# Ledger of designs, part 9: peptides against a protein of PDB entry 6B4J

Target 1, 315 residues: chain A of PDB entry 6B4J
Amino acid sequence: DITMQWYQQLQDASMQCVLTFEGLTNSKDSQAKKIKMDLQKAATIPVSQISTIAGSKLKEIFDKIHSLLSGKPVQSGGRSVSVTLNPQGLDFVQYKLAEKFVKQGEEEVASHHEAAFPIAVVASGIWELHPRVGDLILAHLHKKCPYSVPFYPTFKEGMALEDYQRMLGYQVKDSKVEQQDNFLKRMSGMIRLYAAIIQLRWPYGNRQEIHPHGLNHGWRWLAQILNMEPLSDVTATLLFDFLEVCGNALMKQYQVQFWKMLILIKEDYFPRIEAITSSGQMGSFIRLKQFLEKCLQHKDIPVPKGFLTSSFWRS

## One batch from the design tools (peptide; made by RFdiffusion4, then SolubleMPNN)

Design b1_p9_2_s2 (from b1_p9_2 with E6Q S7P)
Fold by OpenDDE base, seed 2:
Structure b1_p9_2_s2 (fold): chain B 315 residues (1-315), chain A 9 residues (1-9)
Amino acid sequence: as target 1 above (315 residues)
Amino acid sequence: SLPLPQPLS
C-alpha cells in the first residue's frame, strides 16, 4: 500500500532525526544541557505566541523562526541563541519546531478552532522554506493522529492494550485511557490544523512556487477516507472538521469534481456512517448531516470562521 | 484532475 509506505517512510525519517541529535539530548555536560534547553525554547516559544490578534505580530514570529532555522542568532529568554551552538542543533530545532506545531493543533486548535489559521499559515510558510520541517510535521501529525494519513491501526497478537490505545491516538496515563470526548477534541484540532495548512500560503513569500503540501493532498485524504469503512463517531467528527475548514478551498479548486465527491459522501457514504452510529453519538452525525445538506442545497461551502483576511495582514 | 474514490461495496 503506497499510503502505508509513505507513512512508514516519514516515521523512519523522524526516528533517524531523533538518533541524529541523541548526543545533544543525552549529554550530561552542563553547557550542552543549557544549549539544548535554549534551543528548545527558541524553537517552541514563538509557536506558542501565534495568535489571531495581528498580522504584524505573526510576521515577527515567522521571521524569528526562519532566522533560527537559517543559522542566525535569535533572542530567546534574554539570551542570544543559534543552531550553530551545537553540530546537532539544527536537526534538534527542526524536530522540536515540527512537534510544537502539531502540539498546537492538539491543544490550542482543539480548544479554539479559529487558531488553526494563523498557526497553519506560519507552518506552511516555514515548510516552503524548510522542507524537512514539513516532513517532520507530517511525521508528528501522523503518529498522534493516524486518521490524518488516514489509516486505522490494527491490534497485533501479543500487543499490550495500552500500546494499541496509544497507536489509535489515545493518551494513556497511569493505566487510564483518555475519555472519548477529549480524544475526539484533540483529533479534531489536528485535522483542522492539517486542513488549514494544505490551503494556506505565507503572503510574504514567493507564492509563484507550488504549495509544498497543497490541496491535492486534501483531495487524496478525502478520497482515502471514503474508501475506508467508517469508524464509530470518529469518521463523522473528523469528516465534518475537515470539510468545515477546507471544503470552501476544495470547492474552488476542484469545482464540479468536488460536488460529485460531496454527493457521493451524502448519498453513498453517509448511510454507512449512520449504520454504525449509536444514539449517544448522534451529535456528530447530525452535525455532519446538517452541514452536507446545507452545502448541497445552497451549492456553496462557506468560508470557515477564522479565515485570515486582508484586514488581518494590515493589522 | 484527481479521480473520485472507488465505488463503495
Scores: peptide ipSAE 0.034, ipTM 0.740, DockQ to the pose 0.164
Fold by OpenDDE base, seed 4:
Structure b1_p9_2_s2 (fold): chain B 315 residues (1-315), chain A 9 residues (1-9)
Amino acid sequence: as target 1 above (315 residues)
Amino acid sequence: SLPLPQPLS
């Protein structure tokens, strides 16, 4: 399975990255601990500052992250911080940065869908300049949201229920599994972030280059989803999330092929979703239904709410 | 161009 091989390769790379900076993370030396914390803050705080307020502020954040990844000193917490402070500093920062982007998907985007776009455009731009960060974003994303691959983890004989739940993307704390609504909310946020990343380019970069992880991966994602059995509530939710965020971009890119895909979803795949949808899960199903019907009727997919306009970049 | 997925049987 090529998809699973890709998944595993990214997870292995992520794991190797962790091993590479283990000396920094496990150090008992006070100076090393200080450097670690400074680097962690420098990597994560700018991402948390991403907002929809002004393009100029977003550019400042991008420049700061790029400077840090480029080995330049940046100001963080009133201190000058550089990845050169430790031999493992760059690997650590790349990992923590990627982790933070995904975390913003599962937290910020989950609660505020429009936040996907400013986060995604920064992530895309950084990915273009720092491919390793992109791979690590995928690794973190895939681990937290296997549906972003997509694949559906299966229960294996002898597996603990909690381990299976974690594989599915649920948070399990103190033997209590996350509520379904919270789970779906987090998954939605991550899928929406991913759907935004694959369509957005940093406007101040070299746009002549191919997107490092572009809309072709969106098509791949849809194709893979449609070649899988639907999951109750999950498929309807995430398919809607994905199409709402990147459907317009896919339509523009693939045109007639996209509409054929959408018809296939409505006519062939949607009944399969319906067949597994319980009366208590009709919300996500109805939302997807209405979206598909509206898009097919109007022969258009709207630009998603929160999409960054030219006016945003002039702010 | 990417091909459409095959219908599931």
Scores: peptide ipSAE 0.034, ipTM 0.737, DockQ to the pose 0.170
Fold by OpenDDE base, seed 1:
Structure b1_p9_2_s2 (fold): chain B 315 residues (1-315), chain A 9 residues (1-9)
Amino acid sequence: as target 1 above (315 residues)
Amino acid sequence: SLPLPQPLS
């Protein structure tokens, strides 16, 4: 189908990107290894420094990332680093940067949901200026979290169980699969990051242009999810995560259509989730239920906790 | 405007 074709195209582009900088990554030359490490640090450290504390610091981080991607030298680890240090430097940095944004979803956002917004606004702003980074973000995100596409990976004949588990998004280490709670936590973080990206614009850019991957993709995601069979625990968890983060934005954008969709979720889709929910999975189910009921009762979707306010940007 | 998902049975 069209969605799977798009997904595959993203994965192919990501794989091709890896191939383009394989010379840099596989080099045994001491200088090349040094450049690789410097570029990797320059790409990833600023992302790790993103915080909810101050808008001014966030701007500094953004400017540093943008400078790096623009071929300008940046200071990293006490060294001047530039993508021009190697012909494959830009591709490598774009890939590693995109990878790091997604990692912040599965790690930082997973543990601190409010972190989604500062990470997402930087990612969105960088995506606007560097579309290839955005495509690579999607590639990394969708590979780690197929539910962000959404689709459910299928087991193929002859496939190892561990490989299938990895395709589903589970981490498998030493033949031990990740616990379900940890899995869902990471998936939640990535979904929340995605939900934040599609609604946020970098405030210091040209906001007259269309968002490179905006709320229409959020609507599409919901539509696709609702047209799929629910998965035990997964659907309730991620649907809640998504709606909590971007439901307010979707409500503002789509108005009556959004409420029709929310009613459809509550009346038609939620019972299907209930039917597959075990007693041990009631937590996610109850959260989704309470959220839907509250939103429908109040005819409002709350602004998510951690949403960036004007006061944040003045700090 | 984007269409709603297909009705579920």
Scores: peptide ipSAE 0.032, ipTM 0.728, DockQ to the pose 0.158
Fold by OpenDDE base, seed 5:
Parts: C-alpha cells; structure tokens; sequence
Structure b1_p9_2_s2 (fold): chain B 315 residues (1-315), chain A 9 residues (1-9)
C-alpha cells in the first residue's frame, strides 16, 4: 500500500531526526542542558502565543519562528537564543516546533475549534519556507491521529493491549486508557487543524507557488475514508469535523465533483455509519446527519466559524 | 480532475 509506505517513510524520517539530535537531548553537560531548554522554549512558546485576537500579533509570532529557523538569534525568556548554539540545534528546534503545532491541535483546537485557523495559517506559512518542518508536522500528526492518514491500526499477534491502544491514538497512563470522549475530542482537534492547514496560505508569502500540502490531500483523505469501513463513533465524528472546517474550500475548488462526493456520502456511506451506530453514539451521528442535510438542501457549505478574514489581517 | 471515491458498497 502506497499510503502506508508513505506513512512509514514519514515516521522513519522523524525517528532519524530524533537520533540526529540525541547528543543534545541526552547530554549531561550543564551548558548543553541549558541550551536544550532555551531552544525548546524558543521553539514552543511562540506557538502557544498564537491567538485569534490580531493579525499583527500573528505576524510577529510568524517572523520570530522563521527567524529562529533561519539561524538568527531571537529573544526567549530574557535571553538571546539561536539554533547555532549547538550543531544539533536546528534539527531539535524543527522537531519540537512541529510537535508543538500538532499539540496545539490536540489541546487548544480540541477545546476551541476556531483556534484551528490562526494556528494552521502559521503552520502553513512556516511549511512553505521550511519543508522539513512540514514533514515533521505530518509525522507527528499521523502518529497521534492515524485517522488523519487515514488508516485504522490493526492488532498484531503478541502485541500488548496498551501498545495497540496507543497506536489507535489513545493516551494510556498508569495502565489506564483515556475515556472515549477525551480521545475523540483530541482527535477532532487534530483533524480540524489538518483540515485548516490544507486550505490556508500565509498571506505575506509567495502565493504564486503551489501549496506544499493543499486541498488535493483533502480530496484524497475523503476518498480514502469513503473507501474504508466506518468505525463506530470515530468516523461520524471526524468526517463532520473535516467537512465543517474544509468543506467550503473543497466546494469552491472542486465544485460539481464535490457535490457528487457529498451526495455519495449522504446516500451510500451515511447508511453504513448508521448501521454501526449505537444509541449512546447518536450525538455524533445526528450532528453529521444534520450537517449533510442542511448542506444538500441549501446547496452550500458555510464558511467555518473562525475563518480568518481581511479584517483580521488589518488588526 | 480527481476521481470520485469508490465506496465498498
């Protein structure tokens, strides 16, 4: 399977990246530890500062991240920090930055869906300038949320149940698996972030170039989902999340083809979801149903709440 | 033009 080969390649590259900066992360030297902490803060704090408040602040954050990745010194924690402080600094920062973007999907977007857009536009813009960060974003995203590939991990003979649960994207702490509602909330956040990334371009970049991971990947995702058996509660939840965030963009891009796909979802795939939906899972099912019916009735997909407008960029 | 999905049904 080409998709699984691509997924494995991403994971291998991510693992190799970790090995590359192992000297920095495992060093017992006090100076190396200090550099590691400074670089980690410099890579992650700006991402945590992303908000829906003002476009000008978002630009400052973008510029700071780009400067750091470009080998320029940046101020972090009252100190001047640069990836040049250690030979493994750039690889470490790229990895931690990518990890933090995905973590914001997992945490911030999960709790505040509108946060997907400012995070995604920064991630997309950084990806255009730093392709390796983009690959690492995909690696982190797909590992935490295999449904973003999409694929369903399988239990293998001899595998521990906890390891299988982790492969499915569950958090397992002290031999306790997270509750299904918390799991779905985190997966929703990551899917929404992904759906935002594939449609957004940084407005201050070279927009004449092709998006490094654009809407064609959204179409591919939908096609693959529809070619898979639905998973109880998961498919209804994530399909809704995806369509709510990027359905309008897909409609504009693919027009008649998109509507054919939406009809296919409603007429052929939705009954298959219904067949595996229990009474306790009706919330996600009903939400998807109402969304599909409304969109088909009105012949329109609404612009998602939180979508960045021209007024945002002038603030 | 991207192909439409081929559902299992």
Amino acid sequence: as target 1 above (315 residues)
Amino acid sequence: SLPLPQPLS
Scores: peptide ipSAE 0.034, ipTM 0.732, DockQ to the pose 0.148

Design b1_p9_2_s3 (from b1_p9_2 with E6A S7P)
Fold by OpenDDE base, seed 5:
Structure b1_p9_2_s3 (fold): chain B 315 residues (1-315), chain A 9 residues (1-9)
Amino acid sequence: as target 1 above (315 residues)
Amino acid sequence: SLPLPAPLS
């Protein structure tokens, strides 16, 4: 399977990255520990500061992240921090930055769906300038949310139940599995972030270049999902999340083809989702159904709430 | 597999 090979390559690259900076992370030297913490803060704090408040602030955050990745010193915690402080500093920062973007998907976007757009536009812009960060974003995203690939992890002989649960994207701590609602919430956040990334371009970049991971990946994702057996509650939830965030962009890009896809979802895929939907799971199914029926009736997909407008960039 | 329209690329 080409998709699984690609997924594995991403995971291998991520793993190799971790191995590359192990000297920095495993060092017992006090100075090395300080550098590590400074670099980690410099990489992650700006991402946590991303908000829907002002475009000017978002630009400052972007510039700071880009400066850090470019080997320039940045101010963090009252200190000058640079990836040049350690030979493994750049690899470490790229990894931690990518990890943090995905973490904002599973936490911030999960709780505040509109946050997907400012986070995604920064991630997309950084990805254009730093492709390795983009690959690491995908690695982190797909590992935490296999449904973003999409694929369904399988239980293998001899596998521990907890390991299987983790492969499915559940958090397992002290032999306690995450509650289904929290799991779906995190998955939703990551899918929404992904759906935003694939459609957004940093407005101050070289927009003549092709999007490093554009809407064609969104079309691929939909095609793959529709060719898979639905999962109870999961498929209806994530399909809705995806279409709510990037459906308008897909409509604009693929036009008639997109509408054919929506008709296919309604006529061929809905019955399959319904067949596996229990009475207690009807909420997600009904939400998806109503969304698609409304869109088909009006022949329009609404612009998602939180979509960044020209007024945002002037603020 | 479901007959899906090919993406324009």
Scores: peptide ipSAE 0.028, ipTM 0.720, DockQ to the pose 0.103
Fold by OpenDDE base, seed 3:
Structure b1_p9_2_s3 (fold): chain B 315 residues (1-315), chain A 9 residues (1-9)
Amino acid sequence: as target 1 above (315 residues)
Amino acid sequence: SLPLPAPLS
């Protein structure tokens, strides 16, 4: 189908990117290793420094990332670093930067949901200026969280159990699969980051241009989810995460159509979630229930906690 | 498939 074709195209592009910079990553030369490490740090450290504290600091981080991607020298680890240090430097940096954005969803947003917004607005702004980074963000996101596509990986003949678990998004280390709570926490972080990206625009860019991956993709995601069978615990968790983060934006954009969608979720899809929910999974189910009921009762979706305001950008 | 509303442009 078209969704799986899109998924595969992004994965193929990501794999081709890796092959393109293989000379840099596999080199045993001491100088090449140094360049690789410097470029990796230059790409990833600024992303890790993103915080909710001040808009001015966020702008500095954005400008540094953009400068690096533009072939300009940046200071990293006390050294001047540029993608021009190696012919494969730009491809490598774009890949590692995209990987790091997704990792911040997986780790930082998973633990601190409000962190989704400052990370997402930087990612969106970089995507607008560097479309290849955006495609690589999607590729990394889809690989780590197939539910962001969405699709559910299936077990195939001859597949190892651990490989199947990894395809589902679980971490498997030393033949031990990740605990379900930790798995859902990471998936939640990535979905929340994605839900933030599709609604945010970098305020210092050309906002008259169309969002490179906007709310129409959020609508597509919901439509696809609702046309799939629910997964135990996963669907209730991620549907809540998605709606909590971007429900307000979808409401404003699609208005009556959004409310029809929300009613469809509550009346037609929610009972299907209930039917597969065990007693030990009632937490996610109840949370989604209460959210939907409150939103329908008040005819409003609240602005998510951590949403960036004009006061943030003046700080 | 569920009768989903068409997205607005």
Scores: peptide ipSAE 0.030, ipTM 0.723, DockQ to the pose 0.102
Fold by OpenDDE base, seed 4:
Structure b1_p9_2_s3 (fold): chain B 315 residues (1-315), chain A 9 residues (1-9)
Amino acid sequence: as target 1 above (315 residues)
Amino acid sequence: SLPLPAPLS
């Protein structure tokens, strides 16, 4: 399976990255520990500062992240920090940065859907300049949300239930599995972030180049989902999330082909979702239904709430 | 452009 090969290649690259900076992470030396913490803060704090408030602030955050990845010193926690402080510093920062972007999907975007757009545009712009960060974003995203690939992990003989639950994307702590509502909320956030990344370009970059991971991957994602059996509650939730965030962009890009796909979703795939939807899961189902019906009736997909406008970039 | 996906039989 080509999809599974791609998944595994990204996971292997991520694991290899961890191995490359294990000297930094496992060091008992006090100076190495200090450098590690400084680099971790320098990589992650700017991402946490991303907000919907002003385009100028977003540019400052982008420039800071790019400077750090470029080997330039940046101010973090009142100190000058550079990836050159340790031979493994760049690999570590790239990994932690990518991890943090995905974490903002599962936390910030999960709670505030509009946050997807400013986070995604920074991630996209950084990915354009630093492809390895993009690969690591995918690796982290795929591991936490296999539905972003998409694939459904299967229970294998001899597998512990907790390990299977983790493979499905559930958090398991102290032998307690995450509640379904929290699980779906996190998955939604990550899917929404992904859907935003694939359509957004950093406005101050070289827009003449092809998007490093563009809308063609959105089309691929939909194609793969439609060729999979729907999962109870999960498919209805994430399909809605994806279409709400990137449906307008897909419509503009693929035009008639997109509408054919949307009709296919309504006429063929939606009944399959309905067939597996229990009475307790009607919320996600109804939301998807209403979205599809409205879009087909109006022959339009609305621009998602929180989409960055020209006024945002002038602020 | 990518081809329209068809459901697997």
Scores: peptide ipSAE 0.029, ipTM 0.728, DockQ to the pose 0.210
Fold by OpenDDE base, seed 1:
Structure b1_p9_2_s3 (fold): chain B 315 residues (1-315), chain A 9 residues (1-9)
Amino acid sequence: as target 1 above (315 residues)
Amino acid sequence: SLPLPAPLS
């Protein structure tokens, strides 16, 4: 499977990245530890500051992240910080930055769906300038949310149940798996972030360049999902999340082909979801149903709430 | 596999 080979290559690259900066992360030297902490803060704090408040502030955050990745000194915690402070500094920062973007999907977007757009536009813009950050974003995203690939991890002989649960994207703490609602909430956030990334371009970049991971990946994702057996609650939830965030963009890009896809979802795939949906899972099912029916009835998919407008960029 | 429309190139 080409998709699984690609996924494995991403994971291998991510693991190799971790090995590359292991010297920095495992150092007992006080100066190295200080550098590590400063770099970690410099990589992650700007991402946590991303908000829907003002486009000007978003630009400042972007410029700071880009400067850091470009080897320029940035102010962080009252100190001048640069990736040049350690030979593994750039690899470490790229990894931690990518990890933080995905974490914002998992946490912030999960709780505030509209946050997907400002986070995604920064991530997309950084990815355009720093492809390795993009690859690491995918590596982190796909590992935490295999449904973003999409694939369903399989139980292997000799595997511990907890390890399988973790492969499925569940958090397991003290031999307790997270509740399904919390799991789906986190998965939703990551899918929404992904759906936003693939459609957004940083407005101050070279927009003539091809999107590094554009809407064609959204089409591929849908095609792959439709060729997979649905999972109870998961498929209905994430398919809705994906379509709510990027359905309008896909509609604009693929036009008649998109509507054919949406009809296929309603007529062929949705009944398969229904067949595996229990009475306790009707919430996600009904939400998807209503969305599909409304979109097909109106022959339109609304622009998602939180989509960045021209007025945002002038603020 | 479902007969899916191909993306426009």
Scores: peptide ipSAE 0.028, ipTM 0.714, DockQ to the pose 0.101

Design b1_p9_3_s1 (from b1_p9_3, 3 letters changed)
Fold by OpenDDE base, seed 3:
Order: structure tokens, then sequence, then C-alpha cells
Structure b1_p9_3_s1 (fold): chain B 315 residues (1-315), chain A 9 residues (1-9)
């Protein structure tokens, strides 16, 4: 399976990255520990500041992240920090930055859906300039949310239940599995972030170049989802999240072909979702149904709430 | 497999 090969290649690259900076992470030297913490803060704090800021401040954050990845010194925690402080510094920062972008999907976007857009436009712009960060974003995203690939992890013989739950994307702490609502909330945030990344370009870059991971990957995701058996509650939830965020962009890009996809969802895929939906899970199904019916009736998919406008970039 | 529409070039 080409999708699973792609998944595995990204996971292998991510694992190799971790091995590359192992000297920095495992060092007992006090100076190396300090450098590690400074680099980690320099990589992650700017990303956490993306929510609820003006376009001008978003540009400042982007420029800071790009400067850090370019080997330039940046101010973090009152200190000058550079990836050149350690030979493994760049690999470590790229990994931690990518991890933090996905974490913002998991946490911030999960709680505030509109936050997907400013986070995604920075992530897209950084990916364009630093392709390795993009690959690591995918690796982190795929590991936390296998539905972003998409694939459904299977229980293997001899596997512990907790390990299977973790593979499905659940958090398991002290032998307690995460509640379904919290799980779906986190998965929703990550899918919404992904759906925003694939459609957004950093406005201060070279827009004539092809998007490094554009809407064609969104089409691939939809095609793959529709060719899989639906998963109870998950498929209806994430399909809605995806279409709400990037449906307008896909409509504009693929026009009649995209409408054929929506009709296919309504007519052929909905009965399969309904067949596995319990009475207690009808909420996600009904929400998706109402969304698709409205879109098909109006022959339009609305621009998502929080979409970045020209006025945002002038602020 | 569902008949998925092709991508526009």
Amino acid sequence: as target 1 above (315 residues)
Amino acid sequence: MLPIPPLDP
C-alpha cells in the first residue's frame, strides 16, 4: 500500500531525526542541558504566541522562526539563542518546532477552531522554506492522528489494549483511557489544522511556486477516506471538520469534480456511516448531514470562520 | 473501491 509506505517513510525519517540529536538530548553536561532547553523554548514559544494576534505580529513570529532555522541568533527567554550552539541544534529545533505545530492543532485548534488559520499559514510558510520541518509535521501529525493519513490502526495478536488505544490516538494515563469527547476534540483540532495548511500560502513568500503540500493532498485524503470503511463517530466527525475548513478551497479548485465528490458522500457513503452510528452518536452524523444538505442546496460551501482576510494582514 | 473522480490536471 503506497499510503502505508509513505506513512512509514515519514515515521522512519522522524525516528532518524531523533537519533541524530540523541547526543544533545541524552547529555549529562550542564551546558548541553541549558542549550537544549534554550533551543526548545526558542522553537516552541513563538508557535504558542500565534493565537489571537494581528497580521503584523504573525509576521514577526514567522520571521523569528525562520531566522532560528536559518542559523541566525534569536532572543528567547532574555538570551540570544542559535542552532549553531550545538552541532545537533538544527535537527532538534526542526523536530521540536514540527511537534509544537501539531500540538497547537491538538490543543489550541481543538478548543478554538478559528486558530487553525494563523497557525496553518505560519506552518505552510515555514514548510515552503524548510521542507524537512514539513515532513516532520506530517510525521508528528500521522502518529498522533492516524486518521490524517488516513488509516485505521488494527489490533495485532499479543498487543496490549493500552498500546492499541494509543495507536488509535487515545491518551492513556495511569491505565485510564481518554474520554471519547476529548479524543474527538483533539482529533478534530489536528484535522482542522491539516485542512488549513494544505490551502494556505504565506503571503510574503514566492506564491508562484507550487505549494509543498497543497490541495491535491486534500483530494487524496478525501478519496482515501471514502474508500475505507467508516469508523463509528470518528469518520463523521473528521469528515465534517475537514470539509468545513477546506471545502470552500476544494470547491474553487476542483469545481464540478468536487461537487461529484460531495454527492458521492451524500448518496453512497452516508448509508455506511449511518449503519455503524449508534443512537448516542447521532450528533456527529446529523451535523455532517445538515452541512452537506445545506452546501448542495445552495451550491456553495461557505468560507470558514476565522479565514484570514486582507484586513488581517493590514493589522 | 468507490468511483472517485480524478483530479483536474
Scores: peptide ipSAE 0.033, ipTM 0.722, DockQ to the pose 0.255
Fold by OpenDDE base, seed 5:
Structure b1_p9_3_s1 (fold): chain B 315 residues (1-315), chain A 9 residues (1-9)
Amino acid sequence: as target 1 above (315 residues)
Amino acid sequence: MLPIPPLDP
């Protein structure tokens, strides 16, 4: 189908990117190794410094990332670093930057949901200026969280159980699969980051241009989820995460159409989730139920906690 | 397939 073709295209592009910079990553030369490490730090450290503290600091981080991607020298680890230090430097930095954004969803947003917004607004702004970084963000996101596509990986004949678990997004280390709670926490973080990206624009960019991956993709995601059979615990968890983060934005954008969608979720899709929910999974189910009932009763979806206000950008 | 509302233009 079209969704799986898009998924595969992004994965292929990501794999081709890796192949393009193999000379840098696999070099035994001491100088090349040093350049690789400097570029990796220059690409990833600024992303790890993203916080909810001040808009001015967020702008500095954005400007540093953009400068690096533009071939300008940046200070990192007390050294001047540029993608021009190696012919494969730009491809490597784009890949590692995109990987780090998704990793912040997986780790930081998973533990601190409010962190989604400052990370997402930087990611969106960088995506607008550097479309290849955006494609690589999607590729990394889709690989770690197939539910972001969305699709549910299937077990194939002859597949190892561990490989199937990894395809589902589980971490498998030393033949031990990740616990379900940790898995769902990481998936939640990535979905929340994605839901924030599709609604946010960098305030200092060209706002007349169309969002490179906007709310229409959020509508597509919901439409695809609702046309799939629910997964136990996963669907209730991620549907809540998505709607909590971008439901207000979707409501504002799609108005009556959004409310028709929400009614469809409550009246048709929610009973299907209930039918597959075990007694041990009632937490996610009840949370989604209460959210939907509250939103329908009040005819409103609240602005998500941590949403960036004008006061943040003046700080 | 569920009746999904169309996107607003």
Scores: peptide ipSAE 0.033, ipTM 0.725, DockQ to the pose 0.255
Fold by OpenDDE base, seed 1:
Structure b1_p9_3_s1 (fold): chain B 315 residues (1-315), chain A 9 residues (1-9)
Amino acid sequence: as target 1 above (315 residues)
Amino acid sequence: MLPIPPLDP
C-alpha cells in the first residue's frame, strides 16, 4: 500500500545515508576516528541538553544545532567542530542528530512525558530548516516504533524470532526479549514525541511556511489506527498517549470532525479494544476509557502537561 | 473500513 511504500522509501533513504558516510564510520585512520567522534558529540550532546527549564537555553541549543548543520564551526568538548572536517560529515551529523531525537523520545520522554515538548519544538524547527533531518527522524522513529506509521510488522518465512521481535520494536539482548512494560514505555515516549512534533512550530522561524510534517499527519495516523485491528495493550496505550499529547491541537484544528472521530473511537473502536484486553492489561484500557469519557463529557481536551507557554519563551 | 471523517484543510 501507499503507506508501506512511503515507509520503505524512508528506510531506503536512511540506509543510503549510512552508506554515504560509511567511509567516515569505518575508517581506521586516527584523524578520521577523531573527526567522527567530535562530529557525533557535536550532533548529539546539544539534544541531550534540551530541558524544560528555560526558553533562552532552548534557543541556544537550537542555534548550535542549526549552526553545525549549516557548516559553521561549533564548540563541542572544548574543540571547534565543523561538518566540513570531512566530506561525509554533514550526512553523518544529520543521521546522528535524527537518531538522537528519536532516542530522546525512547528514553527521556518515556520517563518524563513533559520532555516531549521542548525536544519536539527543537526537532520541528530543525526539520523546517533541514528537511533531510526530518526524513531521517521519521526513518528512525518508524523503524523503532512501527506503530507510529502505523503498521504491524509481520513474521516472514525464514525470519528469526529475535529479528521479528526487533521489528515489532522490542529490544532483544542476550536472547532475552524486553519486558512488555518497558517496551510500552519506550513506544509511548516515541509516540508522545511524534505527537508533539506534528503540532509544534519553532517560534523564531518563518511562521508563514507550512509545517513540514503537521497535524494532517496526526489525522492520518488516527484514521489508519482506527482502520486496523487493535493490538492487545499496545493500541490502548499508544492511542491514549497520542490523544493526550495532540488531542487538544487536533480538536482546535478539526473541531466537529475531531469530535466525530472521538465518538467513533468510544463507540465503535473501544469495544474492539476491550474484546482483546486481558485482565492484566486493563490498566491501559481503563486509562484510555476514562480519558475519552472525560473529554466527551466536558466537550474539551485539556492542554497537555508540559505544553510550552509564552512564559517559557520569555525565560 | 470505519467511517472516518474526511480530512479538511
Scores: peptide ipSAE 0.032, ipTM 0.713, DockQ to the pose 0.260
Fold by OpenDDE base, seed 2:
Structure b1_p9_3_s1 (fold): chain B 315 residues (1-315), chain A 9 residues (1-9)
Amino acid sequence: as target 1 above (315 residues)
Amino acid sequence: MLPIPPLDP
């Protein structure tokens, strides 16, 4: 399976990255610990500062992240911080930065869907300049949300239930599994972030170049989802999230082909979702239904709420 | 344009 090979390759690369900076992370040296913490803050704080407030502020954040990844010193917590402070500093920062982007999907976007766009445009722009960060974003995303690949993890003989739950993307703490609503909320945030990344380009970059992970991956994702059996509640939720965020962009890019796919979703795939939807899961199902019906009726997919406009970049 | 892959049976 090509999709599973790709998944595994990204996970392997991520694991190798962790091993590469293990010396920094496991160091007992006081100076190394200080450097680690400074680098971690420098990598993560700017991402946490991403907001919809002003395009100028977003540019400042982008420039700071790019400077850090470029080996330039940046100010963080009142200190000058550089990846050159440790031989493993760059790998560590790339990993932690990628992890933080996905975490913003998991937390911020999950709670505030419109936050997907400013986070995604920074992530896309950084990915364009730093491809390894992009691969690590995918690795983190795929590990936390296998539905972003997409694939559905299977229970294997001898597997602990908790390990299976974690593979499915659930958080398990103190032998307590995460509530379904919280799980779906986090998965939604990550899918929405992904759907935003694949359509957005950093406006101050070389927009003549091909997007490093563009809308063709959105088409691939939809195609793969449609070739899979739907999962109860999960498929309806994430398919809606994906289409709400990137449906307009896919419509513009693929035109008639996209509408054919949307009809296929409504006519062939949607009944399969319905067949596995329980009465307690009707919310996600109805939301997807209403979205599909509205889009097909109006022959349009609305621009998602929070989409960055020209006025945002002038602010 | 990417073709819509056939639904696997």
Scores: peptide ipSAE 0.034, ipTM 0.710, DockQ to the pose 0.131

